# Designs tried in a protein design run: peptides against a protein of PDB entry 3C2G. Part 49

Target 1, 209 residues: chain A of PDB entry 3C2G
Amino acid sequence: IRTFDLLGLLLHDSDAIDGFVRSDGVGAITTVVQYPNNDLIRAGCKLLLQVSDAKALAKTPLENILPFLLRLIEIHPDDEVIYSGTGFLSNVVAHKQHVKDIAIRSNAIFLLHTIISKYPRLDELTDAPKRNRVCEIICNCLRTLNNFLMMWIPTPNGETKTAGPNEKQQVCKFIEIDILKKLMSCLSCEGMDTPGLLELRSTILRSFI

## One batch from the design tools (peptide; made by RFdiffusion4, then SolubleMPNN)

Design b2_p14_4_s1 (from b2_p14_4, 7 letters changed)
Fold by OpenDDE base, seed 4:
Structure b2_p14_4_s1 (fold): chain B 209 residues (1-209), chain A 14 residues (1-14)
Amino acid sequence: as target 1 above (209 residues)
Amino acid sequence: SSILQQIYQPVKKY
C-alpha cells in the first residue's frame, strides 16, 4: 500500500509516468491487485488511473491486463475501485483503436451498462460525497461509451468500422429511459466534464438517428 | 420521439 502511495507521489510528470509504463508498471500493478486485500486493490486502481493517460500505453500489450481489470470492476463492491477502474478504462481506450477492440471483445460495453444500472439516481443520493462519486463513475462509463461509438461514426480523418450485431444490441441499452435520465443528471453536476457529456449526447443522437 | 424529447430535456441543476 505504501509503495503505491509512494509511486503515486513520484509519478507527477509525463516522463516519469511514461517511464513507469514502459517498465511494465501496469502489469506490475495488475499482479499486485490480484491479492484479496481491498486497500491494496484500491491503491493499485488509483495508481492505474494516474498513469492512464500515458503515451506509452499505446505500445503496452493490454490483451491480458484489460480483461482482468474489467472483471475486477465488474465484481468489486468498492466505489473507489470502480471509479478508478472506469476512469482508467475511459482514458486507455481514448485514441487507441487496438485497445478499444480488446475492451469490446472483453464485453466492456455491457459492463458499462451494468455499472450505470446498479447505481440509484443522483437525486436519490442524499450524501454529497457518495452522490459525487457515483456521478463520476457514471461519467467515466459514458465517456468510455463515447470513445467506442466514435469508431462507428464517419469522421473526416478516421477509419469507420461497422459495429457487429451484438455490439449494436449492447449500445441500444444506453437509450433506455433510466440511462438517459442518469446522463442528464450528470450534466447537472458541478465539476463534471460537461463538454464531454454533451459530445456523448451528440454521438448518441448520431448513432440512433 | 420520446427518446429525442428525453435527450433534449433541460438539465435540472442539482
Scores: peptide ipSAE 0.005, ipTM 0.365, DockQ to the pose 0.049
Fold by OpenDDE base, seed 3:
Structure b2_p14_4_s1 (fold): chain B 209 residues (1-209), chain A 14 residues (1-14)
Amino acid sequence: as target 1 above (209 residues)
Amino acid sequence: SSILQQIYQPVKKY
């Protein structure tokens, strides 16, 4: 088995995952996936997704790592890489304001829109495995967007930020009719994060009405 | 907006 496959087998509990992340495991993976080998990139991104919920990521410096991963998922043609990368992004920004700020400065909002826009409508995909994978990618993008939008909603308790003019313009693209139709289509897919998509729908309503 | 309220009705997962 490949080194990343072996690591994936060894990282079977939360303590092992946190230990790996504290030892700069994310930096190590991102160094290796710079090698121009698609199998290696796929395996590395899969491992990133596996460790993406680690508590230790709150203290990991991501200033160089996150922009690199955003560029990778922007240009890579493989849906498995896009799935793993968008999954990592959605998890790593959760509950971490500083990571959200890095992602936004790195044009993440525009990238999420670009990814959703490049895929056909789910009803046009007859191959079930392909349709499901595309749906999962769109869900990852929308979940990431939800995490961004939530920081700009005024709450009685908590930190409220104001979106800049560029961020506001980019967010407005997600209320385009084609994006909204894709959101609704994802709600009908089996095995999807239905609660998360419903939360996003609520967040959009609170943001735009 | 009224349009968003119409689009975002409660939906059950199929």
Scores: peptide ipSAE 0.005, ipTM 0.375, DockQ to the pose 0.061
Fold by OpenDDE base, seed 1:
Structure b2_p14_4_s1 (fold): chain B 209 residues (1-209), chain A 14 residues (1-14)
Amino acid sequence: as target 1 above (209 residues)
Amino acid sequence: SSILQQIYQPVKKY
């Protein structure tokens, strides 16, 4: 645990982060978080989030790492782990088509829906720290969804990837009234990535209308 | 489509 905290302190600039990732740092963290210690898992996932925007991730083989992290996020009860994991997912798929493909093959779309569905409405949460953390998790999921949906929007060059039937069905679950209400609740939260949520809203409109 | 249009008004990207 203290080692992850120390690593987090040392990885304060983009060059250090990129160097860590090039040295299989993500693989090392994922190995350590397999131990049944919740504090260790939390610290490891927090460190993953910290390095999740590294350019070196584009060259990192994620075929074995990403499915494991998705499973961890699916089953782990700690909101801090879910926050860090969904944050990592949202960043790592950004601008990386091959990573998006790995995530989708690993049922990431359905997982995002499952995570959002797990939490109560934000207006039912009276504890402000808990409410904010839940909102951030939902935002991470929705940002990840946006990154997936953008693959199926026609580009100016007329090339569009077509979503498969299963993917379309999974995406359709995000237009359920409960999910839409949670999205709207996140837009009303102070300090949230409002631009990102608005972009998602626009993407959903373009995908379903 | 009607419910989606009501919930999701286009926001101008600045």
Scores: peptide ipSAE 0.009, ipTM 0.403, DockQ to the pose 0.062; fails the geometry check
Fold by OpenDDE base, seed 2:
Structure b2_p14_4_s1 (fold): chain B 209 residues (1-209), chain A 14 residues (1-14)
Amino acid sequence: as target 1 above (209 residues)
Amino acid sequence: SSILQQIYQPVKKY
């Protein structure tokens, strides 16, 4: 735990973060968080989130790391772990087609739906810190979904990837009324990434209308 | 759908 805190202090700029990632820092964290200690897992996932926008991640093999992290997020009950893990996922898949493909093959779309589905509506949460954290988790999931959906929208050049039937079925779950209500509730929260959620709304409309 | 139309509408923030 102290080591992750110290690393978090040292990883304060983009060059330090890229250096850490190039030195297999992500692999090191994922090895340590396999230890069954909730505080250690939380600290490790927080550090993963901190390095998740590193340019060096584009060259990091994530074939084992992503499936592991997805499984961790699936089974771990701690909202801080889920927040950090979904945040990591949302950033690492951004603008990286091969990473998106790994995530999709690892059932990420279904997992995102499962995560959103397990939380109550934000208006049912009276505790402000809990409500804010849940909102952030839902936003991370929706941002990740947006990154996936963008692969299947035709580009001006006419190149488009077609989603498989399984992916289409999983994506269709995000237009269920409960999911849409949760999206709308996030848009109503202060301090949220409203532009990103509005982009997702636009992407949904382009994908389903 | 009516649901998709609702999504397209601006959400009032509080």
Scores: peptide ipSAE 0.006, ipTM 0.375, DockQ to the pose 0.056

Design b2_p14_4_s2 (from b2_p14_4, 6 letters changed)
Fold by OpenDDE base, seed 1:
Structure b2_p14_4_s2 (fold): chain B 209 residues (1-209), chain A 14 residues (1-14)
Amino acid sequence: as target 1 above (209 residues)
Amino acid sequence: SEILELIYVPVKKY
C-alpha cells in the first residue's frame, strides 16, 4: 500500500509514467492486486488510473491485463476500485482499436451496462461525495461505451466495422430508459465530462433511433 | 417516443 502511494507521488510527469509503463509497471500492479487485501487493491487500481493515459500503453500487451481488470471491477464491491478500474478502461481504449477489440471480446459492453445498472438514481443519493463518485463511475462507463460505438459509425473513408449480433444485443441495453435517465443525470452534474457525455448522446441517437 | 423526449431535454447544470 505504502509502496503504491510512493509510486503515485513519483509518477507526477509524463516521462516518469511512460518509464514505469515501459518497465512493465502495469503488469506489476496487476500481480500485486491479486492478493486478498482491499486496501492494496484500492491503492493499486488508483495507480493504474494514474498511468492509464500513458503513451507507452500503446506498446503494452493488454491481452492478459485487461480481462483481469474487467473481472475485478465486476466482482469488487468498493466504489473506489470500480471508479479507478472504469477510468483505466476508458483511457486505455481511447484511440486504440486493438485495445477496444480485447475489451469487447472480454464482454466489456455488458459489464459496463451491469455497473451502471447496479447504482441507484443520483437523486436518491443525499451524500454529495457518494453521489459524485457514482456519477463519475457512470461517466467512465458511458465514455467507454461511446468509444466502442464510434467503431461502427461510417468514417469519411466510407469504411465502417460491422457489429456482430452479440454486440448489437449488448448495446441495445443502453437504450433502456433507466440507462438513458442516468446519462441525462450525469450530464446535469457539475464537473463531469459533459463533452464526452454529449458525444455519447449523439452517438446513441445516430445508432439506435 | 419516450426515448426521444428524454434525450432531447435541455441539460441543466446543478
Scores: peptide ipSAE 0.104, ipTM 0.761, DockQ to the pose 0.065
Fold by OpenDDE base, seed 4:
Structure b2_p14_4_s2 (fold): chain B 209 residues (1-209), chain A 14 residues (1-14)
Amino acid sequence: as target 1 above (209 residues)
Amino acid sequence: SEILELIYVPVKKY
């Protein structure tokens, strides 16, 4: 626990983060968080989030890491773990087709839908810190979805793929009225990634309507 | 549709 906190305090620049990742730091974290300690899991996932945009991740095998993280998020009710884990996922899938493929094969789309669905509407949350954290989680999930959808629509510099039948069925759930309401609620939140969420809204409209 | 109405409305910031 203290080690992860210390590492988080030391990893302030991209070179240090890349060095940590090149040294299999992500694998080390995922190994440690296999032990059933909530504080350790929180600290480990937070550290994962901190290194999630590292350039070195492009060369890091994630075939075992992503399924494990997705399973961890699935079974752990902790908002901090879910926040960090979904944040990690959203960053690592960005601009990395092979990582997107691993995530999708590992049932990420369905999991993201489940996560969004389990949280109440933001207007039902009276506690501001809780509301903000829930909004951030939903944003992470939706941003990840946008990264997946970008594979299946024509992009100037992207390869267009055809969504498989299972993938298409899963992504169609994101046009459910409750999900769309949560998207719109997140768009209304101050300090959220509004440009990214607006892009998702556009992507949904182009893909499903 | 309700979906279209929801998705195209201006976003009110809170």
Scores: peptide ipSAE 0.096, ipTM 0.750, DockQ to the pose 0.051
Fold by OpenDDE base, seed 3:
Structure b2_p14_4_s2 (fold): chain B 209 residues (1-209), chain A 14 residues (1-14)
Amino acid sequence: as target 1 above (209 residues)
Amino acid sequence: SEILELIYVPVKKY
């Protein structure tokens, strides 16, 4: 079996997944996907997604990994790569202020906006598998955005930061009518992360209105 | 106004 197939067997043991991550498994995958092979890139990004919720990632340095992944998504317009990469991003930024800062500094907000903007409206997609995958990608992007916005909302308890002028300009684009229509369309899809998208809707109301 | 109207639309699953 191939190396990624063997590593995929780790998914049956949570301790093995954590062991893989603690042994710099994420760094190993990012090294392998630097080889210009589309099948290898797809398989590597899928594996990244599969380990992206591991507890051990809280102690994993992502300063070099995250910028590389963002560039990979930018230059490789493949739905499976984008799905896996945006899913990974969404999971790793959750509850980790340091990782959010790395992502924002690496132009993640602009990239996410670009990804959402390039896809057609869901009602224009007649192929159900394609429509579902596009919806999942948009959901990943929007869920990630919510995680960014939440850190800038003043709360009585918790850490609040002020967005810089560049971040404010980038975030303001997500209030445009086209993005909001895509949010509402995704909320209507069956099997999507409805609670997460509803949270974003609430966050937009609190942040921009 | 348009933003408010769009955001407050009830979620319809289909």
Scores: peptide ipSAE 0.101, ipTM 0.753, DockQ to the pose 0.053
Fold by OpenDDE base, seed 2:
Structure b2_p14_4_s2 (fold): chain B 209 residues (1-209), chain A 14 residues (1-14)
Amino acid sequence: as target 1 above (209 residues)
Amino acid sequence: SEILELIYVPVKKY
């Protein structure tokens, strides 16, 4: 835990982060968080989040890492773990088709729906820190979903990936009124990734309506 | 539809 905290303090810039990632830092974290200690898992996932936008991740094999992280998020009800893990997922899938494919094959779409669904309405959360964290988690999930949906939008040249029947079925869950209400609630929150959520809203309209 | 009505609501920041 203290080691992860120290590492987090040392990772001040993109070069340091890239250096850590190139040194298999992500693999090292995933090894450590295999131990069933919540504090260790929290610290490790937080560190993953800190390095999740590293350019070096484009060269990092994630075939084993992503399924592991998704499983970790699935089995831990801890908001901090879920926040960090969904944040990591959102960042690593961005602009990386291969990573998107790994995530989808690892049932990420269903997991994201499950995560969003388990949280209460934001207006029911009176504790501001809790509400904000929940909103951030939902935003991470929705941003990730948008990254997946974008794969199936026709490009200007007419090429598009077609979602398989299973993926379509899973994605259809995101047009449930409860999910849409949570999207709209997040759009109303200050400090949220409003542009990203607006993009998702547009994507949903184009894809399902 | 209900979905359209919900999604097209202008974003209001709180």
Scores: peptide ipSAE 0.105, ipTM 0.755, DockQ to the pose 0.054

Design b2_p14_4_s3 (from b2_p14_4, 8 letters changed)
Fold by OpenDDE base, seed 1:
Structure b2_p14_4_s3 (fold): chain B 209 residues (1-209), chain A 14 residues (1-14)
Amino acid sequence: as target 1 above (209 residues)
Amino acid sequence: TEILKLIYQPRKKF
């Protein structure tokens, strides 16, 4: 735990973060968070989030790491772990087609739907810290979904990947009334990634309407 | 139509 806190303090600049990732730092964290200690898992996932935008992740083999993290955020009860893990996922898939493909093959689309669905409506949460954390988790999930949906939007060159029948069925769940209400609720929260959520709204309109 | 109504609803701050 204290080691992850110390690493988090040292990894404050982009060069240090990128150096850590090049040295298999993500693999090292992933190994340590396999211990059945919630405080250790929380600290490790927080550190993963801190390094999740590293350029070196484009060259990191994620075939084993990403499925493990997806399983962790599927089963772990702690919202701090879910927040950090979904944050890592949203950042690591950004601008990296091969990482998107790994995530999709690892059932990420269905998992994101499951995570969003398990949380209550934001207007039912009276505790502001809890409400904000839930909103952030939902935002991370929705931003990740946007990154997937963008794969199937035609490029200016008219080229587009077609979603497979399974992926198409999975993404259709994100136009459910409950999911759309949660998207709109997140757009109403102060301090949230409103630009990213507005982009998703636009992507939904282009994909389903 | 219901989807459109939800997508274009005005934001209400909490």
Scores: peptide ipSAE 0.029, ipTM 0.653, DockQ to the pose 0.050
Fold by OpenDDE base, seed 2:
Structure b2_p14_4_s3 (fold): chain B 209 residues (1-209), chain A 14 residues (1-14)
Amino acid sequence: as target 1 above (209 residues)
Amino acid sequence: TEILKLIYQPRKKF
């Protein structure tokens, strides 16, 4: 635990973070968080989130890391772990087609739907810290979904990936009224990535309605 | 549609 906290303090700039990632730091963290200690898992996932925007992740093999992390956030009861894990996923898939493909093959779309669906409406949460954390988790899931949907939008140059039939069925669940209500609730929260959520709203309107 | 009304609903700050 203290080692991850110390690493988090030392990894304060982009070069240090990128150096850590190039040294298989993400693989090292994912190995350590397999130990059944919730404080260790929380600290490790927080550190994963901290390094999740590193440029070196584009060259890091994620074929073993992503399926493990997806399974962790599926089963772990701690919202801090889910927050960090969904945040890592959102950042790591951004601008990386091969990482998006790994995540999709690892059932990420369905998992994101499941995570959003399990939380109550934000207006039902009276505790502000809990409400904010739930909002951040839902926001991370929705940003990740937007990153997936953007692959299937025609580019001006005519190169469009077609979603497979299974992928289409999975993404259609995000136009369910409950999911859309949660999207709109997140747009009403202070400090949220409003531009990213508005982009998703636009993507849904153009692609599915 | 209900969906369109929902998506275009004005933001209420919590």
Scores: peptide ipSAE 0.034, ipTM 0.697, DockQ to the pose 0.050
Fold by OpenDDE base, seed 3:
Structure b2_p14_4_s3 (fold): chain B 209 residues (1-209), chain A 14 residues (1-14)
Amino acid sequence: as target 1 above (209 residues)
Amino acid sequence: TEILKLIYQPRKKF
């Protein structure tokens, strides 16, 4: 724990973060968070989120890391772990086709749907800190979905990846009325990534309508 | 049409 706190203090600039990632820092964190200590898992996932936008992640092997993280956020009860893990996933898949492919093969689409479905409606949450954290988690999931859907939108050159039949079935769940209501609720939360959620809304319209 | 109606609903302020 103290080591992760110290690392979090030292990794305050982009060069330090990128240097840490190039030195297999993500692999080191994922090894340590396999220890069954919730405080250690929370601190490690927070540090993963902190380094999740590093340029060096484009060259990091994620074939073992992503499936592990997906299993962690599937089973862990702590919203702080879910927040950090879904945030990491959203950032790491951004602009990285090979990482998107690993995540999809690791059942990420279904998991994201499960996470969104687990939480109550935001209007049922009276506690503002809890409501905001839940909204952030849902936003991270929806942003990740947007990154996946963008692969299947025709480019101006007519090149399009076709979703497999399984992926197509899984993404169709995100146009369910409950999911769309949660998207609209997130768009109403103060301090949320409204541009990213508006982009997803546009992506849904282009992909499904 | 129902999906369109839902997506274009006005944002509720919390």
Scores: peptide ipSAE 0.028, ipTM 0.647, DockQ to the pose 0.064
Fold by OpenDDE base, seed 4:
Structure b2_p14_4_s3 (fold): chain B 209 residues (1-209), chain A 14 residues (1-14)
Amino acid sequence: as target 1 above (209 residues)
Amino acid sequence: TEILKLIYQPRKKF
């Protein structure tokens, strides 16, 4: 635990973060968080979030790491772990087609839906810290979904993939009225990534309407 | 559609 906190303090610049990632730092964290200690898991996932935008992740083999983290996010009860893990997922898939492919093969789309579905509506949460954390988790999930959807929208200059039948079925769950209400609720929260959520709304409209 | 109405509804701040 103290080691992850210290590492988080030392990893304050992009060069240090990239150096850590190039040294298999993500693999090291994922190895340590396999121990059944919730404080260790929380600290490790927080550190993963801190390094999740590293350029070096484009060259990191994530084939074993990403499925493990997806499973951790699926089963762990702590919202701080879910927040950090979904944040990591959102950042790591951004602009990395090979990472998107690993995530999708690892059932990430369905997992994102499951995570959004397990939380109550934001208007039912009276505790502001809890409401904000839940909103952030949902935003991370929805931003990740946007990153997946964007690869299936034809761009004049881009390689477009066709979504498989299973992927299409999983994505269709995000137009459920409950999910859309949660998206709209997140758009109404202060301090959230409103531009990213508006982009997702546009992406949903282009994909399904 | 109900989907369109929901997506284009004005945001209500909590």
Scores: peptide ipSAE 0.026, ipTM 0.627, DockQ to the pose 0.048

Design b2_p14_4_s4 (from b2_p14_4, 8 letters changed)
Fold by OpenDDE base, seed 2:
Structure b2_p14_4_s4 (fold): chain B 209 residues (1-209), chain A 14 residues (1-14)
Amino acid sequence: as target 1 above (209 residues)
Amino acid sequence: NEILEKIYEPVKRY
């Protein structure tokens, strides 16, 4: 725990973060968080989030790391772990096609839907810290989804990937009324990425329905 | 000083 806190304090600039990632720091964290200690898991996942913007991640093999993290956020009951894990996922797939492919093959789209579905509506949460954390988790999931969807949008040069039938079916689940209500509730939360969420809404409605 | 968590906006693929 203290080691991860210390690393988090030291990793305050992009060069230090990039150096840590180049030294297989992400692999080291994912190894440590396999220990059945919730405080350690929380601290490790928070550190993952803090380094998730490193340029070196584009060159880091994530074939073993990403499936493990997806399984962790599927089963772990702590919202702080889910927040950090979904935040890491959102950032690591950004601008990284190969990482998106690994995540999708690891059933990430379905998992994102599952995570959003397990939380109550934000209007049912009276505790402000809990409500805000749940909103952030949902936003992280939706940001990740948007990054997946953008792969299937044609580029100006006409190049595009096509979503498989399973991916299309999984994406269609995000137009369920309960999911859409949660999306709309997030748009009303202070400090949320409203433009990004509106873009997602547009992308879902135009490209996959 | 609280270490700010880094969350990136949704981005189009390159």
Scores: peptide ipSAE 0.034, ipTM 0.551, DockQ to the pose 0.100
Fold by OpenDDE base, seed 1:
Parts: C-alpha cells; sequence; structure tokens
Structure b2_p14_4_s4 (fold): chain B 209 residues (1-209), chain A 14 residues (1-14)
C-alpha cells in the first residue's frame, strides 16, 4: 500500500512513468493486486490509472494483463477499484488496435454494459461524491465503447472492419432505455467529457444505420 | 485506419 503511494508520488513526469512501464511495472502491479486485500487492490489499481497514459504501453504485451484486469473490475465491489480499472482500460485501448482486439476478445463490450447496469441512476444518488464517482465510471466505460465502435464505422474510402454477430448483439444492449437514461444523466454532470459522450451517442446511432 | 483507431487519446492522470 505505502509502496504504491510512494511510487505514485515519484511518478510526476512522463519519462519516469514510461521507464516504469518499460520495466514491466504494469505486470508487477497486476501480480501484487492478486492478493485478497482490498486496500492493496485499491492502491494498485490507482497506480495503474496513474501510468495508463504512458506511451510505452503501446509496446507492452497486454495479452495476460488485460483479461486479468477485466475480471477484477467485473467482480470487485469497490467503486474506487472500478473507477481506476475502467480509467486504465479507457486509456490503454486508445494506444493501439491490438489492445482493442484483446479487450473485445476478453468480452469487454459485455462487461462495460454490466458495469453501467449495476449502478443506480445518477438522479437517485443524493451524495455528490458518490454521484460524481459513478458518473466518472460510466464515462470511462462509454469512452472505451466509443473507441471500439469506431472500428466498425466506414472510412471515407468505404473500407471498414465488420463487427461479428456477437459484438453487434452486445452493442445493441447500449440502446436500452436504462443505458440511454444513464448516458443523458452523465451529460448533465459538471466536469464530465460532454463532447465525448455526445460523440458516443452519434457513434451508437451510426452503428445501427 | 489510424484516424479511426484513436478517437480518444489517453487522459493524463498523473
Amino acid sequence: as target 1 above (209 residues)
Amino acid sequence: NEILEKIYEPVKRY
């Protein structure tokens, strides 16, 4: 716990973060968070989030790491872990196409829907810190989804990857009224990536045209 | 397509 906090305090610049990632720092964290200690898991996932924008992640093999993290955020009850984990996911899938492919093969689309579905409507949350945290989690999930969906939007050259039948079915779940209401609620939250959420809405609609 | 590959860039969180 204190070691992760110390590492977080030392990682104030991009070069230090890249150095940590190049030294298999992400693998080291994922090994440590396998211990059944919630404080350790929380601290480790927070550190993952802090290094999740590292350029070195584009060269890091994530085939073993990403499925593990997806499983962790599927089952862990702590919103701080979910926030950090979905934040990490949303950043790493932005690096390279192969990372998106690993995530999708690891049932990430369904998981994103599951995570969004388990939280109450934001308007039902009276505690502002809790409401904001839930909104951030939903935004992380939706940003990740948007990065997936854009792979299947036709390019100006008319070329596109085709989503498989399973992926199409899973994407269809995001037009459920409950999910759409949560998306709209996030648009009303201050400090959220409103442009990104509007873009996602557009991308979802285009995925069904 | 590289343009479609990255809709969202990583958010700085350090």
Scores: peptide ipSAE 0.038, ipTM 0.641, DockQ to the pose 0.338
Fold by OpenDDE base, seed 3:
Structure b2_p14_4_s4 (fold): chain B 209 residues (1-209), chain A 14 residues (1-14)
Amino acid sequence: as target 1 above (209 residues)
Amino acid sequence: NEILEKIYEPVKRY
C-alpha cells in the first residue's frame, strides 16, 4: 500500500511513467493486485489508471494483463476499482488495433454491457459524488465500445472488418432502451466528455444502418 | 490524488 502511494506521488512526470511501463511496471502491478487485499487492489488499479496513457503501453504485451483485468472488474464490488479498471481499459484499447482484438476475444463487449446494466439510472442517485462516479464508469465503458465499433465502420476506401456473429449480437444489446437512457443521462453530467459521447451515439447509429 | 489523475486518451480510429 505505502509503495503504491509513493509510486503515485513520484509518477507525475511523463518520462518517469514511461520508464516505469518500459520496466514492466504494469506486469508488476497486476501481480500485486492478485493478492486478496482490497486496499492493494484499489491502490494498484488506481496506479494502472495513472499510467494508462503511457506511450510505452503500445509496446507492452497485454495478452495476459487484459484478461486478468477484465475478470477483476467483472467481480470486484468496489466502484473505485471498476472506475480505475474501466479507465485503464478505455485508454489501452485506444493504443493499437491488436489490443482491441485481445479485449474482444476476452469477452469485453459483453462485460461492458454487464457493468453498465449493473448500475441504477443516474436520476435515481441523489448523492452527487456517487452519481458522478457511476457516470464516469459508464462513460469509460461506452468509450471502450466506441473504439470497438470503429473497427467495423467502412473506411472511405471501402475497406472494413466484419464483426463476428457473436460480437454483433453483443453489440446489439447496447441499443436497448435502458442503455440508451443511461447514455443520454451521461450527457447531462458535469465534467463528462460530451463530444466523445455524441461521437459514440453517431457511431452506434452508423453501425446499425 | 486529483492532480495526478491522467486525462483519458481520446477515441482512436483505425
Scores: peptide ipSAE 0.035, ipTM 0.552, DockQ to the pose 0.061
Fold by OpenDDE base, seed 4:
Structure b2_p14_4_s4 (fold): chain B 209 residues (1-209), chain A 14 residues (1-14)
Amino acid sequence: as target 1 above (209 residues)
Amino acid sequence: NEILEKIYEPVKRY
């Protein structure tokens, strides 16, 4: 715990963060969070989120790391772990195609749906901090999905990758009425970027046309 | 491919 807090305090600039990532810092964190200690897991996932925007992640082999993290956020009950993990996922899949491929092969699309599905509607949450955290988790999931969907949009040159049949089926689950209601409820969250959420909604819906 | 890979740039602040 103290080590992760210390690392978080030391990693204040982009070069230090990038250096940490180049030195297999993400692998080191993922090794440590394999221990059955919830405080350690929370602190480790928070640190992962803090380094998740590093440019060096585009060159980091994530084949063993990403599947582990996906499994962690699938099973862990702590919203703070889910928040950090989905935030990390959202950022790392924005870097390179190979990261998206690893995530998709590791059932990430279905996992995102599962995560959104397990939370109540935001209008049912009276506790503002809890509501905001749930909204952030949902937004992280939808942002991750959007980064996947963009792979299947034709480029100006007419080139496009095609989603596999399984991926298409998994994506179709996001148009379920309950998922759409949860997305819409995020628009009512205080302090959220409503225009950004509307844009995200539009992009997701366009991917189904 | 590069444009398609980065619809959402990594967010620094969550």
Scores: peptide ipSAE 0.039, ipTM 0.653, DockQ to the pose 0.296; fails the geometry check

